Peptides against a protein of PDB entry 3QIS. Designs and how they scored, part 89

Target 1, 334 residues: chain A of PDB entry 3QIS
Amino acid sequence: PSLELSRREFVFENVKFRQLQKEKFQISNNGQVPCHFSFIPKLNDSQYCKPWLRAEPFEGYLEPNETVDISLDVYVSKDSVTILNSGEDKIEDILVLHLDRGKDYFLTISGNYLPSCFGTSLEALCRMKRPIREVPVTKLIDLEEDSFLEKEKSLLQMVPLDEGASERPLQVPKEIWLLVDHLFKYACHQEDLFQTPGMQEELQQIIDCLDTSIPETIPGSNHSVAEALLIFLEALPEPVICYELYQRCLDSAYDPRICRQVISQLPRCHRNVFRYLMAFLRELLKFSEYNSVNANMIATLFTSLLLRPPPNLMARQTPSDRQRAIQFLLGFLL

## One batch from the design tools (peptide; aimed at target 1 L170 K174)

Design b2_p30_5 (made by RFdiffusion4)
Pose (drawn by RFdiffusion4):
Structure b2_p30_5 (pose): chain A 293 residues (1-134, 168-310, 319-334), chain P 30 residues (1-30)
Amino acid sequence: PSLELSRREFVFENVKFRQLQKEKFQISNNGQVPCHFSFIPKLNDSQYCKPWLRAEPFEGYLEPNETVDISLDVYVSKDSVTILNSGEDKIEDILVLHLDRGKDYFLTISGNYLPSCFGTSLEALCRMKRPIRERPLQVPKEIWLLVDHLFKYACHQEDLFQTPGMQEELQQIIDCLDTSIPETIPGSNHSVAEALLIFLEALPEPVICYELYQRCLDSAYDPRICRQVISQLPRCHRNVFRYLMAFLRELLKFSEYNSVNANMIATLFTSLLLRPPPSDRQRAIQFLLGFLL
Amino acid sequence: SAKDEHYEEKLEKLEEDVQERLEEFEEHQE
């Protein structure tokens, strides 16, 4: 049971939020007998690698002496973007490739991460007047830029918030917001609209903070009480919530053109603005509908 | 610089736009 590896060191340079990278290498069974390989967790872990990293394939069978290409894939999603933004984690790791009943092969993962305004808290973004990778703001300039674009160009946009944008444009929009305060956000209206949804979803702390979440559901049927729960939010969260509710009510005025109705808004934005750490789903859409109407 | 002026103009506009939308929200909730 022996393996030959084309390489053991891999570099993921300039890793960005939601931008896929692949580092490929070849495994060859140079032994005399067939072997089984698999990636294993390092002593006392649950997984063989961190969430932003994946091996494809992660296990297999090799006769002597067939070869197999292994793809080491890096993808920073909403699960890892905040810790990598913060520096609590780095683009580094060790993969232990394990021959069943044999040697261990150690693969070193290195590289660097570029922080994004996506996955960054509303509070910190309101404190930063310049792009992240170039008195606080009432709302983060990034969310204002996305909403400003949609307000200017997308009020009459057919199927707004129902048609997915382009992956390439989403990344261009994110990089644009990370590095500039542009005159125009690049990409179609559907891309800008989806980038807004991704922005809300990627927030480390939702627009409606986690501890106020349960109170919102309980209070879902009393508009006076719902507004008061909103008053308990920090200033930047309260402002973003009010700002978005006003924006969505503005879009409802053009529903005959943009097909944006209360039903779709409630089911789309409730889970983004109001996340927990069933029928609560109903009190939640009721909570949000209370502000839209 | 010209770049800093541009950013300042955008931030001023941001504060005006956001304030207007907060007033509209409050009027609607009244």

Design b2_p30_5_s1 (made by RFdiffusion4, then SolubleMPNN; from b2_p30_5, 14 letters changed)
Fold by OpenDDE base, seed 3:
Structure b2_p30_5_s1 (fold): chain B 334 residues (1-334), chain A 30 residues (1-30)
Amino acid sequence: as target 1 above (334 residues)
Amino acid sequence: SAAEEARERALERMEERVAERLAEFEAHLA
């Protein structure tokens, strides 16, 4: 069997978080026999491509002289955004198109990623007084390393070593402030807030706005701004309630005094973000007659974002664990 | 620059507003 490929080199320029890019090519069976093609893993890889890449179709059959279009889709989700922001991963891959009983055909994927405040740590963002696109990539790496060390010190209740940082960190990320302050000002009377989805185009505009500027106003509907906040919280590499405190939150869920003590042990930026979000959500709940928002809905939604099980607990939360997690958050909303 | 100074003043106003909201929430927990 033999294939002809219309293209073997693909370049994805200016890849952004949640922005789909597509490149297409054709494969043709120029042989005399039917053939099966598939994308296969390289040696030592579990998958045929990196998590941000997909081929469609990834396998198929071709009759003699048949041609099929293959789409190479690049999409950076929450699962790839952090490693691309840090430069640990890059928009580079090699795909192996295997022909059964035939040859391997290599495809080269290249490009560049544009960093996002989405998927960046709360600690790094508190040290970032400029839009992330104005920060040199080398400085982003240093900020993430410093942020990890400060998180660990805070959790261990170690005295912060003298902040040799000439500038005091922000109390909360400016991106969180911008999103939440907008919602405070404009969305407290918004019907079905956090229940109605935002517009995908508006979400992309909000992300691009937060990555490139410090706006006076966030573009888009209140629903899009609300969903952008949810996406931001979901994309955090470390949830607002650090994984190390997860079990203690569950264990304290019915003791409000212990719940407050657990939150007080969060790293400063995480603690401030948590309290700032709770202040907003409590304000939103005062307008329940106008916005149809209730404490149970809010607690259910935000618990999954703020209080995630640690990665080592691969087991799905039990219904009891989920109820305790919701109860923990309810104690701050009511 | 005037633009940098405007950003600094914007961040200061943000920090003040955050501090107010945090103090309000802490007072509720007390």
Scores: peptide ipSAE 0.465, ipTM 0.919, DockQ to the pose 0.763
OpenDDE base, seeds 1, 2, 4, 5: peptide ipSAE 0.464, 0.455, 0.463, 0.454; ipTM 0.920, 0.915, 0.918, 0.914

Design b2_p30_5_s2 (made by RFdiffusion4, then SolubleMPNN; from b2_p30_5, 14 letters changed)
Fold by OpenDDE base, seed 4:
Structure b2_p30_5_s2 (fold): chain B 334 residues (1-334), chain A 30 residues (1-30)
Amino acid sequence: as target 1 above (334 residues)
Amino acid sequence: SAADAAREAALAEMERRVAERLKEFEEHQS
């Protein structure tokens, strides 16, 4: 079997979080026999491509003289955003298009990723007084490293060393403030807030706005701004309630005094974000007659975002654990 | 620049407003 490929080199410029890019090429069976094609893993890989890449179709049959269009789809989800923001991964891959009993055809994927505040740690964002797109990638790496060390020091209750002239971190990420302050101002009376989905175009505009600027006003509907907050919280590499405190939150769920004590042990930025979000959600609940938002709905929604089980426990979360997690959050909403 | 000064002022106002909300949260828990 033999194939002709219309293209073998693909460049994905300015790849962004949640922005789908597509490049297409054709494969043609220029042989005299039917062939099966498939994208196959390289020798040391479990998958035929990186998590942010997909081929569609990734396999198929071609009759003699048949041609098929293949789409190469680049999409950075919450699962790839953090490693791309840090530069641990890059928009580079090699695809192996295999023919059964035939040759391998290599496709080169390249491009560049534009960092996002989505998928960046709360600690790094608290140190970031500029939009992330104004921060050199090398400095993003430094900020993540420094932020990790500060988190660990905070968890260990180490006295903050008067480390040098490092600018005082923000109390909360400016991106969180921008989102939540907008919602405080404009969305407390919004019917079905957090129940109605945002518009995808508006979500993209909000993400781009937060990545590139410090706006006076966030673009889009209240629903889109609300969903952008949910997406932000979901994309955090470490949830607002650190994984280390997850079990203690569950264990304390019915003791409000212990719940407050557990939250007091969060790293400063996480603690501030938690308290700031709770202040917002409490305010939102005062307007329940207008927005149809209730504490159980909010607790259920935000618990999955704020109090995520550690990766090693995700598969073991019981209905009881979920109820305790909801109860923990309810104690801060009521 | 004037733009940098405006950004710094905006961040300072943000920090003030966050501190107010955090204080409100603490007062409600007391």
Scores: peptide ipSAE 0.455, ipTM 0.913, DockQ to the pose 0.723
OpenDDE base, seeds 1, 2, 3, 5: peptide ipSAE 0.437, 0.445, 0.447, 0.447; ipTM 0.908, 0.911, 0.911, 0.911

Design b2_p30_5_s3 (made by RFdiffusion4, then SolubleMPNN; from b2_p30_5, 13 letters changed)
Fold by OpenDDE base, seed 2:
Structure b2_p30_5_s3 (fold): chain B 334 residues (1-334), chain A 30 residues (1-30)
Amino acid sequence: as target 1 above (334 residues)
Amino acid sequence: SEEEKKREEKLKEMEEWVAKRLEEFEEHEE
């Protein structure tokens, strides 16, 4: 069997978080026998492609002189955004299109990724006084390394950040402030806030706005701004409550005094973001008659974002653990 | 630049607002 491919090189320019890109090509059976094609893993790979790439269809049959269109879909989710932001991964891959009892055909995937404040650490964002797209990629790496070291010092020694440093970190990321300040000013009376989904086009505009500017006003509906905050919190490489404190939060869930002691042990930026979000959510709850928001709904929603189980425990989370996590957060909302 | 000054002013507004919200959080915890 043999195939003809219309293209073998694919370039995905300016790949962004949550923005789908598609490139299409044709494969044709130029042989005299039916053939089965499939994308196969390279040697030592578990998957035929990187997590941000998909082929559709990834397998199929072709009769002689039959042609099929294959879509190469590039989509950076929360699962790939952090490693692309750091430059640990890149928009580069090689696909192996295997023909049963035939040849392998190699496809080259290339491109560039545009960094996002989504999927960037709270520590790094607190050091960014500019939009992330204005920060050189080399400086992003240095900021992540410095941020990791300061997180570790904060967890181990509770050392205050040196107030005399010429580049004092922000108390919270400017991106979180922009989202929360907008919601505080414009969304406290918004009916069904955090219950109604945003518009996908508006979400993309909000992400692009936060990545490229420090706006006076965030574009889009209050629902889109609210969902953008949820997406931001979900995409954090380390949740607002660090994984190291997860079990202690569950163990303290029915003792508000111990809960506060656990939060006091967070790195300064994480602690500030937690307190800042709780202050906002408490304010939002005062308008429950207008916005239909209640403490149980908010606690249930934000617990999954702020208090994520460590990756090794995700498969073992019990309904009791989830209820304890909700109870922990309720102690800060009431 | 004039744009850099506006950004510095906006960051200062942010720091003042965040400080106030953190204080309001602490007052509610006492």
Scores: peptide ipSAE 0.501, ipTM 0.934, DockQ to the pose 0.811
OpenDDE base, seeds 1, 3, 4, 5: peptide ipSAE 0.481, 0.496, 0.495, 0.497; ipTM 0.929, 0.934, 0.934, 0.933

Design b2_p30_5_s4 (made by RFdiffusion4, then SolubleMPNN; from b2_p30_5, 13 letters changed)
Fold by OpenDDE base, seed 3:
Structure b2_p30_5_s4 (fold): chain B 334 residues (1-334), chain A 30 residues (1-30)
Amino acid sequence: as target 1 above (334 residues)
Amino acid sequence: SAEEEARKKKLEEMEKFVEERLKEFEEHEE
């Protein structure tokens, strides 16, 4: 069996978080026998492609003189955004198109990724006084390393480093401030806030706006700004309540005094973001007659974002653990 | 630059607003 490929080199320019890109090519059976094709893993890989790449179809049969269109889809989700922001991963891959009883055909994937404030740590963002697209990639790496070291020092109760000439970090990320300040000013009376989905085009504009500027106003509807806040919190590599405190939050869920003590042990930026979000949500609940928002809905929604189980415990979350996590947040909303 | 100074001033206003909100949060917890 043999195949003809219309193209073997693919370039994905300016790949962004949550923006789908597609490149298409054709495979033709120029042989005299039916053939089966499949994308196969390379020798050291478990998957035929990186997590941000997909082939559709990834396998199939071709009759003699049959042609099939294959789509190569590039999509950066929350699962790939952090490793692409840090430059640990890149928009580069090699696909192996295998023909049963035939040859391997190699496809080259290349391109560039544009960093996002989405999927960046709270610690790194507190050190970014410019939009992330204005920060050199080398400095992004340094900011992530420094942020990790400060988190470790804070957890160890080590003496504050000498206030050497490092610029004072922000108390909260400017991106969180921009989103929450907008919602506080304009969305307190918004009917069905956090219940109505935003528009995908507006979400992309909000992401691009936060990545490239410090706007006076965020573009889009209140629903799109509200959903952008949820997407931001979901995309955090470390949740607002650090994984190390997850079990203690569940254990304290019915003791408000212990809950407050657990939150006081968060790294400064995480603690500030948590308290700032709770202050906003308490304010939003005062307008429940207008916005149809209630404490149970808010606690249920934000629990999955703020208080995520550690990756090793995700498969073991019980309905009781989920109810304790909701009760923990309710103690800050009431 | 004038833009950098405007951004700096905006960040100072943001930090002040966050400090006020964090204080309001603490006063509600007492």
Scores: peptide ipSAE 0.474, ipTM 0.929, DockQ to the pose 0.719
OpenDDE base, seeds 1, 2, 4, 5: peptide ipSAE 0.461, 0.472, 0.435, 0.473; ipTM 0.925, 0.928, 0.919, 0.928

Design b2_p30_6 (made by RFdiffusion4)
Pose (drawn by RFdiffusion4):
Structure b2_p30_6 (pose): chain A 293 residues (1-134, 168-310, 319-334), chain P 30 residues (1-30)
Amino acid sequence: PSLELSRREFVFENVKFRQLQKEKFQISNNGQVPCHFSFIPKLNDSQYCKPWLRAEPFEGYLEPNETVDISLDVYVSKDSVTILNSGEDKIEDILVLHLDRGKDYFLTISGNYLPSCFGTSLEALCRMKRPIRERPLQVPKEIWLLVDHLFKYACHQEDLFQTPGMQEELQQIIDCLDTSIPETIPGSNHSVAEALLIFLEALPEPVICYELYQRCLDSAYDPRICRQVISQLPRCHRNVFRYLMAFLRELLKFSEYNSVNANMIATLFTSLLLRPPPSDRQRAIQFLLGFLL
Amino acid sequence: EEAEEFFEEMREEMEEEINSLREQLERIKE
């Protein structure tokens, strides 16, 4: 049971939020007998690697002496973007490739991560006047820029918030917001609209903070009480919530053109603005509908 | 009506902040 590896060291340079990278290598069974390989957790872990990293394939069978290409894939999603933004985690790791009844092969993962305004808290973004990778703001300039674009160009946009944008443009928009305060956000209206949804979803702390979440559901049927729960939010969260509710009410005026109705808004934005750490789903859409109407 | 007024005021205030930031960044690049 022996393996030959084309390489054991891999570098993921300039890793970005939601931008896929692949570092490929070849495994060859140079032994005399067939072997089984698999990636294993390091002593006392649950997984063989961190969430932003994946091996494809992560296990297999090799006769002597067939070869197999292994893809080491890095993808920073909403699960990891905040800890990598913060530096609580680095683009580094060790993969232990394990031969069943045999040697262990140690693969070293290194590289660097570029922080994004996406996955950054509303509070910190309101305290930063300049782009992240170039008195606090009422709302983060990034969300204002996305909403400003949609307000200017997308009020009459057919199926706004119902058609997915382009992956390439989403990344361009994110990089644009990480590095600049542009005159115009690049990309189609559908891309800018989706980038807004991704922005809200990627927030480490939702627009409606986690501890106020349950109170919102309980209060879902009293508009006086719902507004008061909103008053308990920190200034930046309260402002973003009010700003978005005003923006969505503005879009509802053009529903005959942009097909944006209360039904779709409630089911789309409730889970983004109001996340927990069922029929609660119903009190939640009721909570949000109370503001839209 | 209150939500519309609030939204217009918010956009005006942020537009002034964005323009001011762009002007300062242009001077910094010079």

Design b2_p30_6_s1 (made by RFdiffusion4, then SolubleMPNN; from b2_p30_6, 15 letters changed)
Fold by OpenDDE base, seed 5:
Structure b2_p30_6_s1 (fold): chain B 334 residues (1-334), chain A 30 residues (1-30)
Amino acid sequence: as target 1 above (334 residues)
Amino acid sequence: SEMEEYLRKLREEMEKEIAELREELKKERE
């Protein structure tokens, strides 16, 4: 069997978080026999492509002189955003299109990724006084390294940062402040807040706005701004409640005094964001007659975002663990 | 409440800091 490919080189320019890009090509059976094609893993890979890439179809049959369109879809989810922001991964891959009893055809994927404040650590964002697109990639790496060191120092209760006014971290990331302050100003009376989905176009505009500017007003509906906050929290490389404290939160869930002590052990940025979110959500709950928001709904929604199980425990999360996690957050909302 | 007072103070402090950062960013773009 043999194939003709219309294209073998694909370039995905300006790839962004949650923005789907598609490149298409055709494969044609120029042989005299039916062929089966499939994308196969390279040597030592478990998957035929990186997590941000997909081929559709990834396998199929072609009769003689048949042609099929294949879509190469690039989509950066929460699962790939952090490693792309740091430059640990890149928009580069090689796909192997295999023919049964035939040849391998190599496809080259290339492009560039545009960093996002989504999927960036809270510590890095607290130091980042410019929009992320205005920050040199080298400085993003330095901010992540410094963020790791500061997290360790904070957990060890070591000496406070030196008083250099220009290098002082923000109390909370500007991005999360902008989202929450917008919701506080404009969304407290919004019916079905956090229950109605946002618009995908508005979500992309909000993300691009936060990545490129320090807006006076967040664009889009209150529902889109609310969903953007949820997406932001979900995309964090480490949840607002650090993985190291997850089990302690569950163990303390029914003792409000111990819960407060656990939160006091968070890194400064994480602790500030947690307190800020809880303060905002308590304000939002005062308007429950207008916004249909209640403490159980909020606790259930935000628990999965703020108090994520460590990756090694995700497969072991019990209904009891989930209920304890909800109860932990309820103790801050009530 | 303590939480309302915390939210008020944080908003006031951050509003000032963000306004300064907007003005710096504006000057860098001019």
Scores: peptide ipSAE 0.642, ipTM 0.964, DockQ to the pose 0.845
OpenDDE base, seeds 1, 2, 3, 4: peptide ipSAE 0.636, 0.637, 0.640, 0.637; ipTM 0.964, 0.964, 0.964, 0.964

Design b2_p30_6_s2 (made by RFdiffusion4, then SolubleMPNN; from b2_p30_6, 17 letters changed)
Fold by OpenDDE base, seed 5:
Structure b2_p30_6_s2 (fold): chain B 334 residues (1-334), chain A 30 residues (1-30)
Amino acid sequence: as target 1 above (334 residues)
Amino acid sequence: SEMEEYLKKMREEMKKEIEALRKELAAEAA
C-alpha cells in the first residue's frame, strides 16, 4: 500500500490557551490495494501525539484512488497550559502516520505558544507586575521556580518573607483582582451569574486582555467575566487550596474553627486569594434576590475549582468526600 | 463584617498597586 500526502509540515503560529487552531491535509491512496491508516505512538510514547494536538480522523480505510481530509487540531486546554507557559513543553511534535503493511509517514508539527496568565501559578502571578506577554519566557521560568521555593518556605517556616531586594509580591494576582473587582462592581445584580455561560469570543477577548494589558475595564458580558474567573481557577496548576491541605479540609469540614486553621496554613498568595474570593462570594450572596445565586450553588460550583483532589486521589473521590468538600466551603460562605 | 472590611481593604490596596503598575507600563512605552 502507498499514500500520497498533500502536506507533511504544519506550523501553528501564535497558539493561545483555549483557542482552537486547525490545519488540514489530504491523504490519497495512490496504490492498487485498499489500505488502513492510523496515527501510531512513537517508540516509548503512550499516545500518538501530545495532549494539545489531535488528528481527526486518527485512523481509517482508503480504497484505491480514494482521498480523505485529515484535520490537525491544536487546542491548549487546562491540562496543557501550565507546561506550555513554563516552556517545559512546546508547540512541536512529530506524528507517525502508519500504513498497515506499508511504510510510516512522518508529519512535522511546529509553531509558537503565547503564554497566558491562565495556567500560571498564583505565586508567580503575585510576583508578575507586568502582563505575562511582556514578561520574557526566561523570567517566567524563574518566577515559577521562585514561586515553588517560597511556597515551600511559607508552608514550612511561617517566616515572614524577608523583605530582601526582591520586589514585594502582590497580595493577589492582578488578574484575579481585575476579574473579581469587575464582578463586584458590575455583576452583583446580574441574573443567573455563574449559571449562564459566557460567549466564547468574549472569553478569548478577556484572556487576551489579561495576558497583554492591565485593563481598567474587562471586556465582555458579566457572564463571560464570571466564566473567565471559573476558567482561571480551573486552569491553576495548583488549586487555591493546595493539594497538601485537601484531606485536612475534608476532615475539618464540620468544624469551622479547624477549617479556618487549615486555611491559615495556606501559602500567603493562596490564602489571600481564598479569602478574597470568599469575601466577594459572600457579598454576591447578599444580592441573591437579583442574581439568583445561593450558597449551595456557589459552594458546589467553587468546590470543584478551589478544592480539587490531588491527582493520586482523583480516582478515589467518593460522594462523601465531595459533600465534605462542599461543606468546607459552605462554612466560609455562611 | 470582617469579610466586608477585608474585601474593601483588598479593593483599595490592590487598586493603588495596579494604578502604579499601569503608570510604570505607560512610562516605559513613552
Scores: peptide ipSAE 0.637, ipTM 0.960, DockQ to the pose 0.927
OpenDDE base, seeds 1, 2, 3, 4: peptide ipSAE 0.618, 0.629, 0.622, 0.620; ipTM 0.956, 0.958, 0.957, 0.957

Design b2_p30_6_s3 (made by RFdiffusion4, then SolubleMPNN; from b2_p30_6, 16 letters changed)
Fold by OpenDDE base, seed 5:
Structure b2_p30_6_s3 (fold): chain B 334 residues (1-334), chain A 30 residues (1-30)
Amino acid sequence: as target 1 above (334 residues)
Amino acid sequence: SEMEEYLKKMREEMKKEIEEIREELAEEEE
């Protein structure tokens, strides 16, 4: 069996968080026998492609002289955004199109990724006084390394060494402040806030706006701005409540004093973001007659975002653990 | 409330810090 491929090299320019890109090519059976094709893993890979790439179809049959269109879909989700922001991963891959009882065909995937404030650490964003697209990639790496060191110092309760002339970090990321301040100004009376989904085009516009500028006003509907805040919190490499404190939050869920002590042990930026969000959400709850928002709904929604189980425990989360996590947040909303 | 005061403070302080950043960015574009 043999195949003819219309293209073997694919370039995905300006790949962005949550923006789907598609490149298509054709495969044709130029042989005299039916053939089965499949994308197969390379040596030592578990998957035929990186997490941000998909082939559709990834397998199939071709009759003699049959042609099929294959779509190569590039989509950076929350699962790939952090490693692409840091430059640990890149928009580069090799696909192996295997022909049963035939040869392999190699496809080269290349391109560039545009960094996002979505999927960047709270610590790095607190040090980032510019839009992320204006920050050199080398400086982004340094900011993430510094963020890790500051998190460790904060957890160890090490006295900050003499703050030499290093730029003072923001109390909270400017992106979080912009989202929350917009919602505070314009969305407190918004019916079904956090219950109605945003528009995908508006979400992309909000993401691009926060990545490229420090806007006076966030574009889009209040629902899109609210969903952008949820997406931001979901995309964080580490949740607002650090993984190290997850179990302690569950254990303290019914003791408001211990809950406050656990939060006091968060890194400064995480603690500030947590307090800022809780203060905003408590304000939003005063307008429940207008926005239909209640503490149980908010706690249920934000628990999955703010208090995520560590990756090693995700598969083991019990309904009791989820209820404790909700109860932990309720203690800050009531 | 303590949370209302905290929210107010955070809004005022961060607004000032962001305005300073915008001024610095505008001066670098000139």
Scores: peptide ipSAE 0.596, ipTM 0.949, DockQ to the pose 0.883
OpenDDE base, seeds 1, 2, 3, 4: peptide ipSAE 0.585, 0.592, 0.589, 0.580; ipTM 0.947, 0.948, 0.947, 0.946

Design b2_p30_6_s4 (made by RFdiffusion4, then SolubleMPNN; from b2_p30_6, 17 letters changed)
Fold by OpenDDE base, seed 5:
Parts: sequence; structure tokens; C-alpha cells
Structure b2_p30_6_s4 (fold): chain B 334 residues (1-334), chain A 30 residues (1-30)
Amino acid sequence: as target 1 above (334 residues)
Amino acid sequence: DEMEEYLKKMRKEMKEEIEEIRKELEEERK
């Protein structure tokens, strides 16, 4: 069997978080026999492509002289955004299109990724005094390294070494502040806030706005701004409640005094974000008659975002653990 | 309410800090 490919090189320019890009090519059976094609893993890979890439179809049959269109879809989810923001991964891959009893055809995937404040650490964002798209990639790496060191110092209760000439970190990321302050100003009376989904186009505009500017007003509906906050929290490489404190939050869930002590042990930026979000959500709850927001709904929604199980425990989360996690947040909302 | 005062404080202080950042960025563009 043999194939003819219309294209073997694919370039995905200006790849962004949650923005789907598609490149298409044709494969034609120029042989005399039916062929089965499939994308196969490279040697030592478990998957035929990186997590941000997919082929559709990824396998199929072609009769002699048959042609099929294959779509290469690039989509950066919450699962790939952090490693792309840091430059640990890049928009580069090699796909192997295999023919049963035939040849391998190599496809080259390339492109560039545009960093997002979504999927960036809270610590790095607190140090970021400009839109992320205005920060040199080298400085983003330094900010992530510094963020890790500050987290470790905070957990170890190490006295901050002398305030060298490093700019004072923000109390909370400007991006979180902008989202929450917008919702506070304009969305407290919004019916079905956090229950109605936003518009995908508006979400992309909000993300692009926060990545490229420090807006006075966030574009889009209150529902889109609210969903953008949820997406932001979901995309964090480490949840607002650090993974190291997860079990202690569950264990303390029914003791409000211990819960507050656990939160006091968070890194400064995480602790500030947690308190800021809880203060905002308590304000929304005052308007429950208008916005249909209640403490149980909010606790249930935000628990999955703020108090995520560590990756090693994700598969082991019991319904009891989830209820304890909800109860932990309820103690800050009531 | 401690949380209400915290929200009010955070809204004020971060607004001032963001306005300063915007000013600095505008000065860098000139």
C-alpha cells in the first residue's frame, strides 16, 4: 500500500489558550490495494501526539483512489497551558502516519504559543507588574523560579531574606482583581450568576484582554466574566489552596478554627487570593434574592476549583472527601 | 464584618497599585 499526502508540514501561528486552530490535509490511496492508516506513537511515546494536538480521523481505511481529509486540531486546554506558558513545552511535534504493511509518513508540526495569565502561577502573577504578553519569556521563567522559591520559603516559615531591590509583589494578581472587581461592581444583581454559561467568543476576548492589557472594564456579559474567573481558577498550575494543605483542609472541615489556621499557612499570594475570593463570594450571597446564588451552590462550584485533590489522589477522591471539601469552604461563606 | 472590611481594603489598595502600574506603562510608551 502507498499514500500520497497533500501536505507534510504544518505551522500553527499564534496559538492561544482555549483557541482551537485547525489545519487540514488530504491523504490519497495511490496504490492498487485497500489500505488502513493510523497515527502511531513514536518510539518511547505513549500517545501518537502531544496533549494539545489531535488528528481527526486518527485512523481509517482507504479504497484504491479514495481520498480522505484529515484535520490536525491544536487546542491548548488547562492541561497544557502551564507547560506552554513556561516554555517547557512548545508548539512542535512529529506525527507518524502508519500504513498497515506499508510505509511510515512523517508530519512536522510547528508554530508559536502566546503566553497567558491563565495557567500561570499566583506567585508569578503577583510579581507581574505588566500584561503577560509584554513580559519577555526569559523574565517569565525567572518569575516562575522565584515563585517556587517563595512558596517553599513560606511553607518552611523561613524569614524573608532582606528585601533586595525586587519590586514588591501585588497582594493578589491584577487579573483576579480585575475579574472580581468587575463582578462586584456589575454582577451582584445578575440573575443566575455562575449558573449561566458565558459566550465562547466573549471568553476569548476576556482572556486576550487580560493577557494584553490592564483594562478599566472587562468586555463581555457578566456571565462571561464570571465564567472567565472559573476558567482562571481551574487553569492555575496549583490551586488557590495548595496541594500540600488539601488533606488538612478535609481533616479540619468541621472545625472552623482549625480551617482558619490551615488557611493562615498558605503562601501569602494564595492566602490573599483565598480571602479576597471568600470576601467577594460572601458579598454576592447578600444579594441572593436577586442573583439566585446560595452558599451550597457556591461552595460546591468553587470547591472543585480552589480545593483540588493532589494529582496522585485524584483517582481516590471519595464522596465523603468531596463533602468535607465543600464543608471546608462553607465555613468561610457562612 | 472582617471580610467586608478586607474586601473594601483590597479593592482600594489594589486599585491604587494598578493605577500606578498603568501610569508607569504609559510613561514607558512615551
Scores: peptide ipSAE 0.652, ipTM 0.963, DockQ to the pose 0.877
OpenDDE base, seeds 1, 2, 3, 4: peptide ipSAE 0.633, 0.644, 0.638, 0.639; ipTM 0.959, 0.961, 0.960, 0.960

